# Peptides against a protein of PDB entry 3ZN8, part 74

Target 1, 125 residues: chain A of PDB entry 3ZN8
Amino acid sequence: LEEYDKIQKKMEDVMEGKGKLTLRDVYAQIIALRKMGPLSKVLQHIPGLGIMLPTPSEDQLKIGEEKIRRWLAALNSMTYKELENPNIIDKSRMRRIAEGSGLEVEEVRELLEWYNNMNRLLKMV

## One batch from the design tools (peptide; made by RFdiffusion4, then SolubleMPNN)

Design b2_p21_6_s1 (from b2_p21_6, 14 letters changed)
Fold by OpenDDE base, seed 1:
Structure b2_p21_6_s1 (fold): chain B 125 residues (1-125), chain A 21 residues (1-21)
Amino acid sequence: as target 1 above (125 residues)
Amino acid sequence: SEEERKQALLRLIYELLRSDK
């Protein structure tokens, strides 16, 4: 509802080069996703998924849910400044976040890499 | 539309989940 509108506006701003996707935005997205229920239900709303991609197995869905949970833990371990400007996250901050979230540093790095890639992708569209 | 916005968000999340280790 209100969350979707806010996120959509942010996405549009990013796509138009008017703004920047932040990890705070990512956090909001994941929270909104969780409110929708199980990942299986969420995926049903993605057009063409069942046609263009193999239907995820129950095990694959569990893996996906776990990944979401882990990334939420990482995000919850970040400071406000880091969420708003992830570029400040250096090796020391990354280690702290990993320790605070119970994740490996590589997992935190993966999240940041995804963020950078998504931000780049949005600007290309 | 609201549905389109929802789908866009879900697509973004899907891309998140598709990221390999």
Scores: peptide ipSAE 0.125, ipTM 0.619, DockQ to the pose 0.321
Fold by OpenDDE base, seed 2:
Structure b2_p21_6_s1 (fold): chain B 125 residues (1-125), chain A 21 residues (1-21)
Amino acid sequence: as target 1 above (125 residues)
Amino acid sequence: SEEERKQALLRLIYELLRSDK
């Protein structure tokens, strides 16, 4: 619950323009979520989820867990400069990150696309 | 507000679970 509150506060600060969401922040938040246990346990701590989002099936939860694991591997292969400024990550850097983490380049691209989309969504609020 | 913080976290989780494939 303490980790959950920290994540909420960080997201609120970003939404209010008090900070910038970097991949370093994403990394820290994912680790905090993982400390709460499996994804299914994390979701049950979020009031209103059943109203705002469809209830995930067991298969969807497994896919989500695997995605988180793979993204963590990618993040572990990034430099501090890349984590703080993801916009510098070009095709060469993506390839290095993918090779270092044992992932496909497309998986690294998906993570970066998600990050960019998240920042756009936060700026709209 | 607390509600806004919860919504932000929900959006993050939702995007993590979403797959384009």
Scores: peptide ipSAE 0.122, ipTM 0.622, DockQ to the pose 0.349
Fold by OpenDDE base, seed 4:
Structure b2_p21_6_s1 (fold): chain B 125 residues (1-125), chain A 21 residues (1-21)
Amino acid sequence: as target 1 above (125 residues)
Amino acid sequence: SEEERKQALLRLIYELLRSDK
């Protein structure tokens, strides 16, 4: 949980405009989340979530967990430079990452889009 | 609170993952 706290602080700094969210940060956060256990257990750490959001089915959770694993593979296939500055990831880099991670290019693109959305929405929280 | 912020962040991640986009 200490690890998560550190990550949270980083995220808070980003939210406050004191830093920039990078894929490295995302990677670290995903790892921290996974250390909490299955996605279902992670969600249990969010009081009231079941009230505020539809409860995902077991199948949905499995899909989510698989997605996380796949994204981690993508992240593991990125260079440090790319992790720190995802904006440099062009089509060529995406293809390389996809090939290295066993993903489709579209999946890598989805991750990047998610990152962009995350960065945007994080400041709204 | 700090805990609420953690929850919010987790929730955000969940929502993004769930949205599948």
Scores: peptide ipSAE 0.119, ipTM 0.623, DockQ to the pose 0.343
Fold by OpenDDE base, seed 5:
Structure b2_p21_6_s1 (fold): chain B 125 residues (1-125), chain A 21 residues (1-21)
Amino acid sequence: as target 1 above (125 residues)
Amino acid sequence: SEEERKQALLRLIYELLRSDK
């Protein structure tokens, strides 16, 4: 719980422009979103302005929920150093994370790529 | 801003979920 509190605080700092986004920050944000309820409820909080995307079907929401669970498992299998500095995650670390989380290495790679895209976008905001 | 950053994150998460099949 103590670690989670630190992560949440860091996420708040990042949102306030006091730091850069890390996987730890993303982790905190996902956890916060999960506390809001199912994806259907979370998506309702996305502003109606800006980039507009079609509302996902019920089946897509279920797939999304599973995806989130799987990524959370991966994040929970990362070390503190990896969460703060994802760039240190090499093939060996990815394999360890995958094995620890019950995921395929490709799934861990996908998460990291998603993070990189996320971080690049947030740097522009 | 904080709100803009939050919105950006939410949008990316949404896009990720939509892309999954």
Scores: peptide ipSAE 0.118, ipTM 0.630, DockQ to the pose 0.470

Design b2_p21_6_s2 (from b2_p21_6, 14 letters changed)
Fold by OpenDDE base, seed 1:
Formats: C-alpha cells, sequence, structure tokens
Structure b2_p21_6_s2 (fold): chain B 125 residues (1-125), chain A 21 residues (1-21)
C-alpha cells in the first residue's frame, strides 16, 4: 500500500502542475495495483468508482486484465530513457519495443496514446 | 471542471477496456 500512496501523491503533484506523469510512474502503478490482486479486486478498492461507472462485466474485466499484462510486457521492454521521456519513442523504438515484448506495434501505440490521454486528464481542471 | 474530468475519465476507461481485436 505504501507504493500505491506514492503513486497517488505523484498524480496529485501532476494535477497541481508540479510534475509530469511518466511511463515509469505507470509501471510503478501497475505493479502496485497487481499486488492488490486481479483487476476486479483492484476496482473494489477505488472509492466512488461504482458511482461513476457501472459495474464492469466479466468480459470487460478479462480485457482489462489482459491489457495490463501486455502493457507490462511493453514497459519491461522499454529503456530507462524511454520510460522517463516517452516522447522520444519514435516508430523505430515502437517496433523494437513491440518485438521485445511479443506485441503488435499497434498495441504499443495504444499504450502511448492511453498515456498521453491520462496526462491530459490529470492536467484538466 | 469536475464534469469535464468525469467525462474524460469515462472516455479513458472505455478506451482501456475496449478490445480492438
Amino acid sequence: as target 1 above (125 residues)
Amino acid sequence: SEEERRRALLQLINEFLRSDR
């Protein structure tokens, strides 16, 4: 839970404009969440989520769990520089990451897109 | 705004749970 608290603080700092969310942060978050168990168990620990979202179906949970696994593989295939500065990830780097993780390039693109969207969300007032 | 953030969050979650396969 200590790791989760660190991630939460990081997110708060980003929301306040005191930092930038990196893929290293994403990695740490995934690891912290995985320690809590499967995605279904993790979602149960997020206060208010049941108010904001309908209960995910079993199929949606499976999709989410699989994506987490795949994205973790992608993150494990990234260099430290890429994790800290995802903007440097060009087409060549994406291909290398995909090959190293056993993913399609499109899956790596999807992760990066999600990351960018997350950053926009955190900075949104 | 809170409403805008909520919408963005919902979109983000939907995107995450989407299967593009």
Scores: peptide ipSAE 0.319, ipTM 0.811, DockQ to the pose 0.199
Fold by OpenDDE base, seed 3:
Structure b2_p21_6_s2 (fold): chain B 125 residues (1-125), chain A 21 residues (1-21)
Amino acid sequence: as target 1 above (125 residues)
Amino acid sequence: SEEERRRALLQLINEFLRSDR
């Protein structure tokens, strides 16, 4: 729980325009959230989500859970430099990460796109 | 605005849950 609190504090700082969210932070967040149980239980701890979205279907939860596992594999295949500065990840790096993690390049690209969108969201809030 | 934040969140969730496989 202490690790989760540190991550939350960092996210708050980023939302206030302090610091930068990195893939290292994403990795830590995923690990912390997974300790709370399956994705369905994790979603229940996100304030306001239940009022903004209908309850995800079982299929959607399954897809989400599998995606998390795949993204962890991708993150484990990244260098420290890439985790701290994801914008350096070009096509060559994406291919290496995909091969190292047993994923398709498109899956790595999707992770990076999600990360970029997350950063934009946090800065906008 | 709250509406902008809501839209951004919904887009993020939609992107996360989509699968091309």
Scores: peptide ipSAE 0.267, ipTM 0.779, DockQ to the pose 0.193
Fold by OpenDDE base, seed 4:
Structure b2_p21_6_s2 (fold): chain B 125 residues (1-125), chain A 21 residues (1-21)
Amino acid sequence: as target 1 above (125 residues)
Amino acid sequence: SEEERRRALLQLINEFLRSDR
């Protein structure tokens, strides 16, 4: 719970224009959420989610669990500099990360795109 | 706007919970 609170504070700070969300923050968030158990239980603790969208199907939950596992592998294959400043990740770095994590390059690209979309969302809030 | 935030959030979640493979 303490770890989750820290992440929430970080998100609030970013929304207020204080600092930025990094992949290190994403990593910390995933680890904190994984301690809560299966994705289904984690989603139940996200405020407002039940208002925004229907309860995810079993298939969607399986997809989510698999993506979490794969993205953790990708994050574990990144350097500290890449985690702190994902903008430096070029095609060469992306390929290295993919090879090191056993993922396709497209999967690493998807993670980075998701990260960028998250940052855009936070700036809108 | 609230609507823009809602749409962006839904898109983000849908992207995460979809399989391209």
Scores: peptide ipSAE 0.363, ipTM 0.831, DockQ to the pose 0.190
Fold by OpenDDE base, seed 2:
Structure b2_p21_6_s2 (fold): chain B 125 residues (1-125), chain A 21 residues (1-21)
Amino acid sequence: as target 1 above (125 residues)
Amino acid sequence: SEEERRRALLQLINEFLRSDR
């Protein structure tokens, strides 16, 4: 819980323009969330989510858990410089990461697109 | 605001669950 609170504070600082969230931070967040249990339990800790999202099916939860596992594999295949500055990840680096993690290049691209969208949204709120 | 944060979170969740494959 203490590690989770540190990550949440960093997200708040980024929302206030006091820094940048990196893929290293994403990795730490995923690990912290995984310690809370299965995805279903993690979702229960998000305030207001139960009001806005229908209860996910068992199949949807399995898909979500598998995606998290795959993203962790990708993150584990990145260098420190890539985790701290994802903007340096070009097509050659994406291919290396995909091969090292046993993923398709498209899955690595999806993770990077999600990160970019997250970072933009955090700056707008 | 809390409402803006909630909307942003929902957008992230929707994108996370979306598969382009």
Scores: peptide ipSAE 0.234, ipTM 0.756, DockQ to the pose 0.298

Design b2_p21_6_s3 (from b2_p21_6, 13 letters changed)
Fold by OpenDDE base, seed 5:
Structure b2_p21_6_s3 (fold): chain B 125 residues (1-125), chain A 21 residues (1-21)
Amino acid sequence: as target 1 above (125 residues)
Amino acid sequence: SEEERRRALLELIDEFLKSDK
C-alpha cells in the first residue's frame, strides 16, 4: 500500500495540468494499480475516478482480471500518438491494434468506449 | 510544461514496466 501511494503521487504529478484523460494515463494507472496484486485486492483501493467498475462477485473478479490483462495488451500495441490522442484511432488503427494484441476488434472498441465514457466523466468534474 | 509532463509520464511507465518484468 505504501508503494502504491508513492506511485499514485507520482502519477498525479505527471497528470497535473492535463485537461483530459488519455490512454497513456489509463495505461499508467492500470500498471500502478496492478502493483497491489490481484484485482480483488486492487479494487478496494481504487481512488475516485480511476478505473471505476461496479462491485463484482468473485467470479466477476476473475473475468475483470482477464479483461484488464487483455486491455493492457491492447494498450501495449498502441503508438505513442494513439495513446495520447485516442480520437485518432480509426477502424484501420483499431484493426492493427487488435491484430498486434491478439484481440478481437470488438474488444479494442470496448476499451475505447470505456475510455470515452471515463473522459466524459472527468470533464464533468 | 506539457513536454516535460509527457517525458515524465513515459519515464514513469518505463519504470513500472521494468519493475514488472
Scores: peptide ipSAE 0.060, ipTM 0.521, DockQ to the pose 0.051
Fold by OpenDDE base, seed 1:
Structure b2_p21_6_s3 (fold): chain B 125 residues (1-125), chain A 21 residues (1-21)
Amino acid sequence: as target 1 above (125 residues)
Amino acid sequence: SEEERRRALLELIDEFLKSDK
């Protein structure tokens, strides 16, 4: 989509200027990707994911889509400072975010772990 | 500046939220 390319370029410019990936960036990316349609199409535009995972089944796609929806709920429950500096999120903050989003604390922790892993990967590129 | 970048990101997010609603 032409719209996606435009949005992606804008996000890249912002991220390059800041020098690091934040959860605000993640939020923007998720929203942009979801506008592209089914998760299958979204996954095709995520570098590295297609290499690490075989072609997902329909059931796996549904599970993934639900996970993304849950992560969005968590992100919507975060403060501006937390989105900008996720490293400040401690156990107390995770619990608040979980309660606000209707998720388990473990699900919020999983999102943060994913974020940390992405940062490590980006530093290698 | 960092502040300008933050504003740009917030504006981008706001644009997405508006378009999704």
Scores: peptide ipSAE 0.056, ipTM 0.530, DockQ to the pose 0.047
Fold by OpenDDE base, seed 4:
Structure b2_p21_6_s3 (fold): chain B 125 residues (1-125), chain A 21 residues (1-21)
Amino acid sequence: as target 1 above (125 residues)
Amino acid sequence: SEEERRRALLELIDEFLKSDK
């Protein structure tokens, strides 16, 4: 928990400077979350960033953790420019990312949609 | 500056990756 808090504070400082969320920020967050252990322990510490806001079942938590792992694979297949400016990711780039990560194009689309929604939410805060 | 923020972010990510290895 102490390590997580330190990481979160650093992330907040960087995000406050940028004024926006990037996929690189998301990547860093996922790495930080993985160090905390099971998703069930982590979700409580990240309001709005969790996969499910209502109290999830253990099975739902497991599904969510797998989804995060898959999203991480997608992020690892992106270029630096794409991570910094996800808006440039068109259909061609999305297909490449999907193929490189072993995911369906729809899964990559879901990640991008989630990012866009999160970014819009953060701008409202 | 934007460049300083970018460097800070990259450093932070690098720190995460190092700690995971």
Scores: peptide ipSAE 0.038, ipTM 0.502, DockQ to the pose 0.049; fails the geometry check
Fold by OpenDDE base, seed 2:
Structure b2_p21_6_s3 (fold): chain B 125 residues (1-125), chain A 21 residues (1-21)
Amino acid sequence: as target 1 above (125 residues)
Amino acid sequence: SEEERRRALLELIDEFLKSDK
């Protein structure tokens, strides 16, 4: 928990200075969360912090963890330019990312949609 | 500066990747 708090604070400082959430920021947060162990353990201690998916049951927590793992695979298949400016990701790029990560295009689209929604919410604050 | 913030973020990510592998 202490380690996560330190990491989160560092990420927040960077984000506040930049004024924009990027997929690089998302990537860093996912890695930080995974270092804490199973998603179920993480969610019990840090509700509402970092990247979180609402899951009440153990089975749903496992599904969420698998989704995050898949998103990480997609992020690993993105270029630096795409990570920094996700808005440039068109259908062709999305297909490449999906193929490179062994995912369905729809899964990549879901990640991008989540990112866009998150960014929109953050700008309202 | 923007460049300094960019570098700081990259360094942070690199540290995470090193520890995760």
Scores: peptide ipSAE 0.032, ipTM 0.484, DockQ to the pose 0.052

Design b2_p21_6_s4 (from b2_p21_6, 15 letters changed)
Fold by OpenDDE base, seed 5:
Structure b2_p21_6_s4 (fold): chain B 125 residues (1-125), chain A 21 residues (1-21)
Amino acid sequence: as target 1 above (125 residues)
Amino acid sequence: SEEDRRQALLLLIDEFLRKDK
């Protein structure tokens, strides 16, 4: 918990105060949440999630944990500029990121699609 | 500043990698 608070403070330094979601923000959030433990534990600390989504099975949690791990690998392979402005990530950049992270290009595309969807949602708020 | 954010990000990455290893 102490470590989490420290990381939260650091996360605030990384987060954009503009209300715009970037992959930097996503990365910081994932890092902070991962310090709380496994996905199962993390999900318990996300307000409202239990209301919006049914409780996942153990197998689904394992799949989700693996997916997060893979996405983190992708994020770790991005440049700071890409994290700040994901819209600059073209096919060439996606390929580089995929190669650097050991992922398929389609997996990187999936992450970006997820990001775009989330950003659109946030713009509605 | 952007530089401060970059440094913070690097620190976060470093911390994550250390704990992940």
Scores: peptide ipSAE 0.081, ipTM 0.551, DockQ to the pose 0.046
Fold by OpenDDE base, seed 1:
Structure b2_p21_6_s4 (fold): chain B 125 residues (1-125), chain A 21 residues (1-21)
Amino acid sequence: as target 1 above (125 residues)
Amino acid sequence: SEEDRRQALLLLIDEFLRKDK
């Protein structure tokens, strides 16, 4: 779709020149995904997914959609400084973010752990 | 530039908020 291409171009602008993945980048990614519609529709745009991975059930898609929604809430509760440099997020900041987003601290920690893992993987590629 | 990237992100956010309430 024309809309998808427009979103991708904007994503490229955001990601360009980054030495590493930031949560700002993650934010942009999630926004792009949301604009594409339901997670099911997003997954349909991933080539080879149906061949390499089992087709997600409707329940699995709902779980994934909910997780994305929760992570968006967390990201919306972060400061720009935190989004740009997530490494500054200590326990006190994590608690504030959790309270602001209506999430458990463990959920925020999960997001940060995911981010760290993704950043590590990207360095390997 | 960094400013351009920031603006692009803001535009994405604005578009998202308008469409998804």
Scores: peptide ipSAE 0.084, ipTM 0.551, DockQ to the pose 0.050
Fold by OpenDDE base, seed 3:
Structure b2_p21_6_s4 (fold): chain B 125 residues (1-125), chain A 21 residues (1-21)
Amino acid sequence: as target 1 above (125 residues)
Amino acid sequence: SEEDRRQALLLLIDEFLRKDK
C-alpha cells in the first residue's frame, strides 16, 4: 500500500508539471496494480471509474490482462537507461527488447506509442 | 489531494483501455 501511494503521488506530480513519467514509473505502477489482483478486481476498487468510463466487457478485460503481462515482459527486457528515457529506443533497441521478451516488434512499438500518448496527456492537464 | 490522485489513476486507466479497444 505504501508503494502504491508513492506511485500515485508521483503521478499527481506529473499531472501538475512537477515531474516526468518514465517507463520505470509505468513498470512500478503495473506491479502495484497487479498486487491488488486481476484487472477486473482492480477496476472495481477505483472510485468513480464506472461513472467516468464505460464498463469493459469480460473479453476486453481478458485482453487487457494479457496485454499487461506482455508489456511487463518487454519492460523487464529494457535497460535502466531505456526505462528512464524511452526516447533513446531506436529500431535496434526495439528489436533486442522484442527478442529478449519473446514478443513481436510491433508489440514493443505499441507499448512505446502508448507511453508517449500517456505522457503527453498527463502533461496537458 | 485524494481527488488528484484518483484523477491521475483514472487518466492512466482511460488511456490504457482506449488503446486496447
Scores: peptide ipSAE 0.104, ipTM 0.620, DockQ to the pose 0.356; fails the geometry check
Fold by OpenDDE base, seed 2:
Structure b2_p21_6_s4 (fold): chain B 125 residues (1-125), chain A 21 residues (1-21)
Amino acid sequence: as target 1 above (125 residues)
Amino acid sequence: SEEDRRQALLLLIDEFLRKDK
């Protein structure tokens, strides 16, 4: 219970520009959101998304859900040190993660690029 | 449910702590 509260507070701080988002935090939030149901239901609970993105088609929702599934597989293949400090992930680590998750190296790179971009945006807010 | 989300998070925390460098 205490750890849950710590993670919630950390996520709130990150959204307010008072903390650092890690891949561990991303993992926890993805799992929590997925417990709400299909991606379509999850999107309904994300404030501001309706303003930023048009209503996705059913096919687009399926693609998005598959992408999340693949990213979760990649995250499952990461060490705790990598999840807490994604910047240490080099080419060798990316290859290991890809092989362990059954993904292409490019998909792992895409996840890391998304994470880096997200952190940059959060620091600007 | 909220409880399910809490339990899932706790399980993930435990799994992460068991991972090596």
Scores: peptide ipSAE 0.054, ipTM 0.534, DockQ to the pose 0.042

Design b2_p21_7_s1 (from b2_p21_7, 14 letters changed)
Fold by OpenDDE base, seed 5:
Structure b2_p21_7_s1 (fold): chain B 125 residues (1-125), chain A 21 residues (1-21)
Amino acid sequence: as target 1 above (125 residues)
Amino acid sequence: KEEERRQALLQLLWQLLRESK
């Protein structure tokens, strides 16, 4: 509960423009979500999501779960500095992360691109 | 207020995850 409250507060601060989203924040949130159960169960706890987003198919949920698993592997292979400041991740770091996580470099790049897109969108809210 | 913000972030997370290749 204490850890969850910290995560929630951080998310609130980010949404209010009082903070920035880091990969550490993303990591913490993913872990918290996974503690709630599978992605399908997590989504059920989000009121109004079904109204705003189409209900994901079983296949989409499986794809999402696999993506999360793979991204967690990448995140686990990052240094603290990289998690806090993802912008420092260059090609060399990206390759190291990929090798350490058993992923393709393109998958690590995809995670970083996703993060950048998320950060941009959050700044618009 | 706080719950709404949390939900918004989670929705964005899910949306981007779904659209990710």
Scores: peptide ipSAE 0.104, ipTM 0.607, DockQ to the pose 0.389
Fold by OpenDDE base, seed 4:
Structure b2_p21_7_s1 (fold): chain B 125 residues (1-125), chain A 21 residues (1-21)
Amino acid sequence: as target 1 above (125 residues)
Amino acid sequence: KEEERRQALLQLLWQLLRESK
């Protein structure tokens, strides 16, 4: 419960000045962050991470890096309209994205479900 | 602050990764 409140607060920070968070925004930020180097180095610069989340192990960092790469592949397979309005992604689009990215449909669904959950949290604010 | 938003988004992504199975 406490973690959800923290996530909500951080989401508000992300959306500050933009009104709505889209997958386009997520994509842009991932690209920007990857220019800083591996995930391990980037996460060290995030203030409050230690109080919000347990310190990640080296193995957790490797898993995270791989998953980010996978979801980036999914995002690269999306159209501009889909990135801007993920709600238009139906089963047919989801399957196309999965095939184009070399991912399982379930992995694409997981990404979209997370995005929808974040939007629900924002609506409660 | 753009950098602050990036950091916040990265935290959210990290949380996503941890909770994702």
Scores: peptide ipSAE 0.126, ipTM 0.627, DockQ to the pose 0.323; fails the geometry check
Fold by OpenDDE base, seed 3:
Structure b2_p21_7_s1 (fold): chain B 125 residues (1-125), chain A 21 residues (1-21)
Amino acid sequence: as target 1 above (125 residues)
Amino acid sequence: KEEERRQALLQLLWQLLRESK
């Protein structure tokens, strides 16, 4: 529990405003979002989102909220090295993370794919 | 710029979450 709290505190305090996006940054952002309340309320704090994106249905919001919770579990099961450099996560590491988080290996793979897509898009901003 | 980057990240996060299976 003490190690877990230290990890969480460190990740909450550090978000990179420049450079390469890491899973640590993703973790910090998810925590920040959860502190703002439900996903529906979070969207209200994003200027221009309502103009650029269609309004999600109630079902879509619930699915998104559950996905965030699952990914948080996966992130909590990663090492610092993995969070800072997700490219080192191989099949063996994915299996460990899945077992530790109570997720399927496919869900961990999906998170990593999502991160890669996020990182590529963010490099353009 | 940091706040702008944060907002962009939030927008991208939402977009990618919607597209996730």
Scores: peptide ipSAE 0.107, ipTM 0.622, DockQ to the pose 0.430
Fold by OpenDDE base, seed 1:
Structure b2_p21_7_s1 (fold): chain B 125 residues (1-125), chain A 21 residues (1-21)
Amino acid sequence: as target 1 above (125 residues)
Amino acid sequence: KEEERRQALLQLLWQLLRESK
Protein backbone atom coordinates (compact mmCIF):
# COMPACT_ATOMS: atom_id res chain seq x y z
CA LEU B 1 0.00 0.00 0.00
CA GLU B 2 2.79 2.41 0.87
CA GLU B 3 4.62 1.67 -2.35
CA TYR B 4 1.44 2.13 -4.34
CA ASP B 5 0.92 5.56 -2.82
CA LYS B 6 4.40 6.59 -3.90
CA ILE B 7 3.65 5.51 -7.45
CA GLN B 8 0.39 7.42 -7.44
CA LYS B 9 2.09 10.56 -6.21
CA LYS B 10 4.75 10.31 -8.88
CA MET B 11 2.11 9.90 -11.56
CA GLU B 12 0.31 12.94 -10.25
CA ASP B 13 3.50 14.99 -10.41
CA VAL B 14 4.01 13.96 -14.02
CA MET B 15 0.39 14.76 -14.86
CA GLU B 16 0.79 18.23 -13.41
CA GLY B 17 3.77 18.82 -15.68
CA LYS B 18 6.21 19.01 -12.78
CA GLY B 19 8.62 16.73 -14.57
CA LYS B 20 9.30 14.52 -17.52
CA LEU B 21 8.93 10.80 -16.97
CA THR B 22 12.33 9.12 -17.24
CA LEU B 23 13.38 5.49 -17.27
CA ARG B 24 14.78 6.11 -13.81
CA ASP B 25 11.24 6.87 -12.73
CA VAL B 26 10.00 3.76 -14.50
CA TYR B 27 12.66 1.68 -12.76
CA ALA B 28 11.70 3.02 -9.35
CA GLN B 29 8.03 2.35 -9.99
CA ILE B 30 8.60 -1.21 -11.16
CA ILE B 31 10.67 -1.97 -8.07
CA ALA B 32 7.96 -0.49 -5.89
CA LEU B 33 5.29 -2.57 -7.62
CA ARG B 34 7.28 -5.77 -7.16
CA LYS B 35 7.54 -5.10 -3.45
CA MET B 36 3.76 -5.23 -3.29
CA GLY B 37 3.80 -8.88 -4.32
CA PRO B 38 2.22 -10.67 -7.24
CA LEU B 39 0.96 -8.57 -10.13
CA SER B 40 -2.58 -9.71 -9.36
CA LYS B 41 -2.35 -8.08 -5.96
CA VAL B 42 -1.06 -4.86 -7.51
CA LEU B 43 -3.82 -4.70 -10.09
CA GLN B 44 -6.58 -5.02 -7.51
CA HIS B 45 -5.43 -1.74 -5.97
CA ILE B 46 -6.09 0.20 -9.16
CA PRO B 47 -9.62 1.61 -8.97
CA GLY B 48 -11.85 0.86 -11.92
CA LEU B 49 -9.37 -1.43 -13.61
CA GLY B 50 -11.63 -4.45 -13.31
CA ILE B 51 -14.42 -2.49 -14.92
CA MET B 52 -12.55 -0.76 -17.73
CA LEU B 53 -10.11 -3.55 -18.54
CA PRO B 54 -10.73 -7.25 -18.91
CA THR B 55 -9.62 -9.21 -15.88
CA PRO B 56 -6.37 -10.84 -16.87
CA SER B 57 -6.15 -14.60 -16.72
CA GLU B 58 -3.55 -16.29 -14.56
CA ASP B 59 -1.50 -16.94 -17.69
CA GLN B 60 -1.66 -13.29 -18.72
CA LEU B 61 -0.49 -12.23 -15.27
CA LYS B 62 2.44 -14.61 -15.51
CA ILE B 63 3.36 -13.21 -18.92
CA GLY B 64 3.15 -9.69 -17.54
CA GLU B 65 5.40 -10.54 -14.61
CA GLU B 66 7.95 -12.09 -16.93
CA LYS B 67 7.89 -9.02 -19.17
CA ILE B 68 8.56 -6.80 -16.15
CA ARG B 69 11.49 -9.00 -15.08
CA ARG B 70 13.00 -8.79 -18.56
CA TRP B 71 12.59 -5.02 -18.69
CA LEU B 72 14.25 -4.75 -15.28
CA ALA B 73 17.22 -6.63 -16.65
CA ALA B 74 17.46 -4.09 -19.46
CA LEU B 75 17.13 -1.16 -17.05
CA ASN B 76 19.86 -2.63 -14.83
CA SER B 77 22.17 -2.61 -17.85
CA MET B 78 21.64 1.09 -18.60
CA THR B 79 23.90 3.91 -17.47
CA TYR B 80 22.69 6.72 -15.26
CA LYS B 81 22.76 9.09 -18.23
CA GLU B 82 20.66 6.71 -20.31
CA LEU B 83 18.09 6.28 -17.54
CA GLU B 84 17.76 10.06 -17.14
CA ASN B 85 17.79 10.77 -20.88
CA PRO B 86 16.56 7.72 -22.79
CA ASN B 87 16.56 9.70 -26.03
CA ILE B 88 20.37 9.34 -26.18
CA ILE B 89 20.05 5.58 -26.58
CA ASP B 90 21.16 4.95 -30.14
CA LYS B 91 21.57 1.64 -31.96
CA SER B 92 24.99 1.02 -30.44
CA ARG B 93 23.79 1.64 -26.89
CA MET B 94 20.71 -0.47 -27.50
CA ARG B 95 22.85 -3.40 -28.65
CA ARG B 96 25.11 -3.06 -25.60
CA ILE B 97 22.11 -3.02 -23.28
CA ALA B 98 20.65 -6.09 -24.97
CA GLU B 99 23.92 -8.00 -24.69
CA GLY B 100 24.42 -6.98 -21.07
CA SER B 101 20.90 -8.02 -20.09
CA GLY B 102 20.71 -11.23 -22.11
CA LEU B 103 17.82 -9.85 -24.18
CA GLU B 104 17.22 -9.49 -27.86
CA VAL B 105 17.70 -6.01 -29.29
CA GLU B 106 14.04 -6.05 -30.28
CA GLU B 107 13.04 -6.48 -26.63
CA VAL B 108 15.02 -3.37 -25.69
CA ARG B 109 13.36 -1.51 -28.56
CA GLU B 110 9.99 -2.63 -27.25
CA LEU B 111 10.76 -1.15 -23.82
CA LEU B 112 11.83 2.15 -25.36
CA GLU B 113 8.77 2.23 -27.59
CA TRP B 114 6.55 1.62 -24.58
CA TYR B 115 8.31 4.45 -22.76
CA ASN B 116 7.84 6.82 -25.68
CA ASN B 117 4.18 5.90 -25.94
CA MET B 118 3.72 6.60 -22.25
CA ASN B 119 5.31 10.02 -22.61
CA ARG B 120 3.06 10.85 -25.55
CA LEU B 121 0.03 9.75 -23.58
CA LEU B 122 1.03 11.84 -20.57
CA LYS B 123 1.49 14.85 -22.84
CA MET B 124 -1.99 14.47 -24.28
CA VAL B 125 -3.77 14.19 -20.97
CA LYS A 1 -12.17 14.88 -12.25
CA GLU A 2 -8.50 14.86 -11.32
CA GLU A 3 -8.90 11.49 -9.61
CA GLU A 4 -10.64 10.12 -12.67
CA ARG A 5 -7.80 11.36 -14.82
CA ARG A 6 -5.26 9.65 -12.57
CA GLN A 7 -7.16 6.38 -12.69
CA ALA A 8 -7.42 6.54 -16.46
CA LEU A 9 -3.67 7.03 -16.80
CA LEU A 10 -2.90 4.12 -14.50
CA GLN A 11 -5.28 1.92 -16.43
CA LEU A 12 -3.66 2.90 -19.71
CA LEU A 13 -0.22 2.24 -18.24
CA TRP A 14 -1.15 -1.30 -17.29
CA GLN A 15 -2.91 -1.85 -20.57
CA LEU A 16 0.21 -0.82 -22.47
CA LEU A 17 2.33 -3.13 -20.34
CA ARG A 18 0.05 -6.07 -20.97
CA GLU A 19 -0.37 -5.45 -24.68
CA SER A 20 3.33 -4.91 -25.28
CA LYS A 21 4.56 -7.96 -27.15
Scores: peptide ipSAE 0.102, ipTM 0.602, DockQ to the pose 0.325

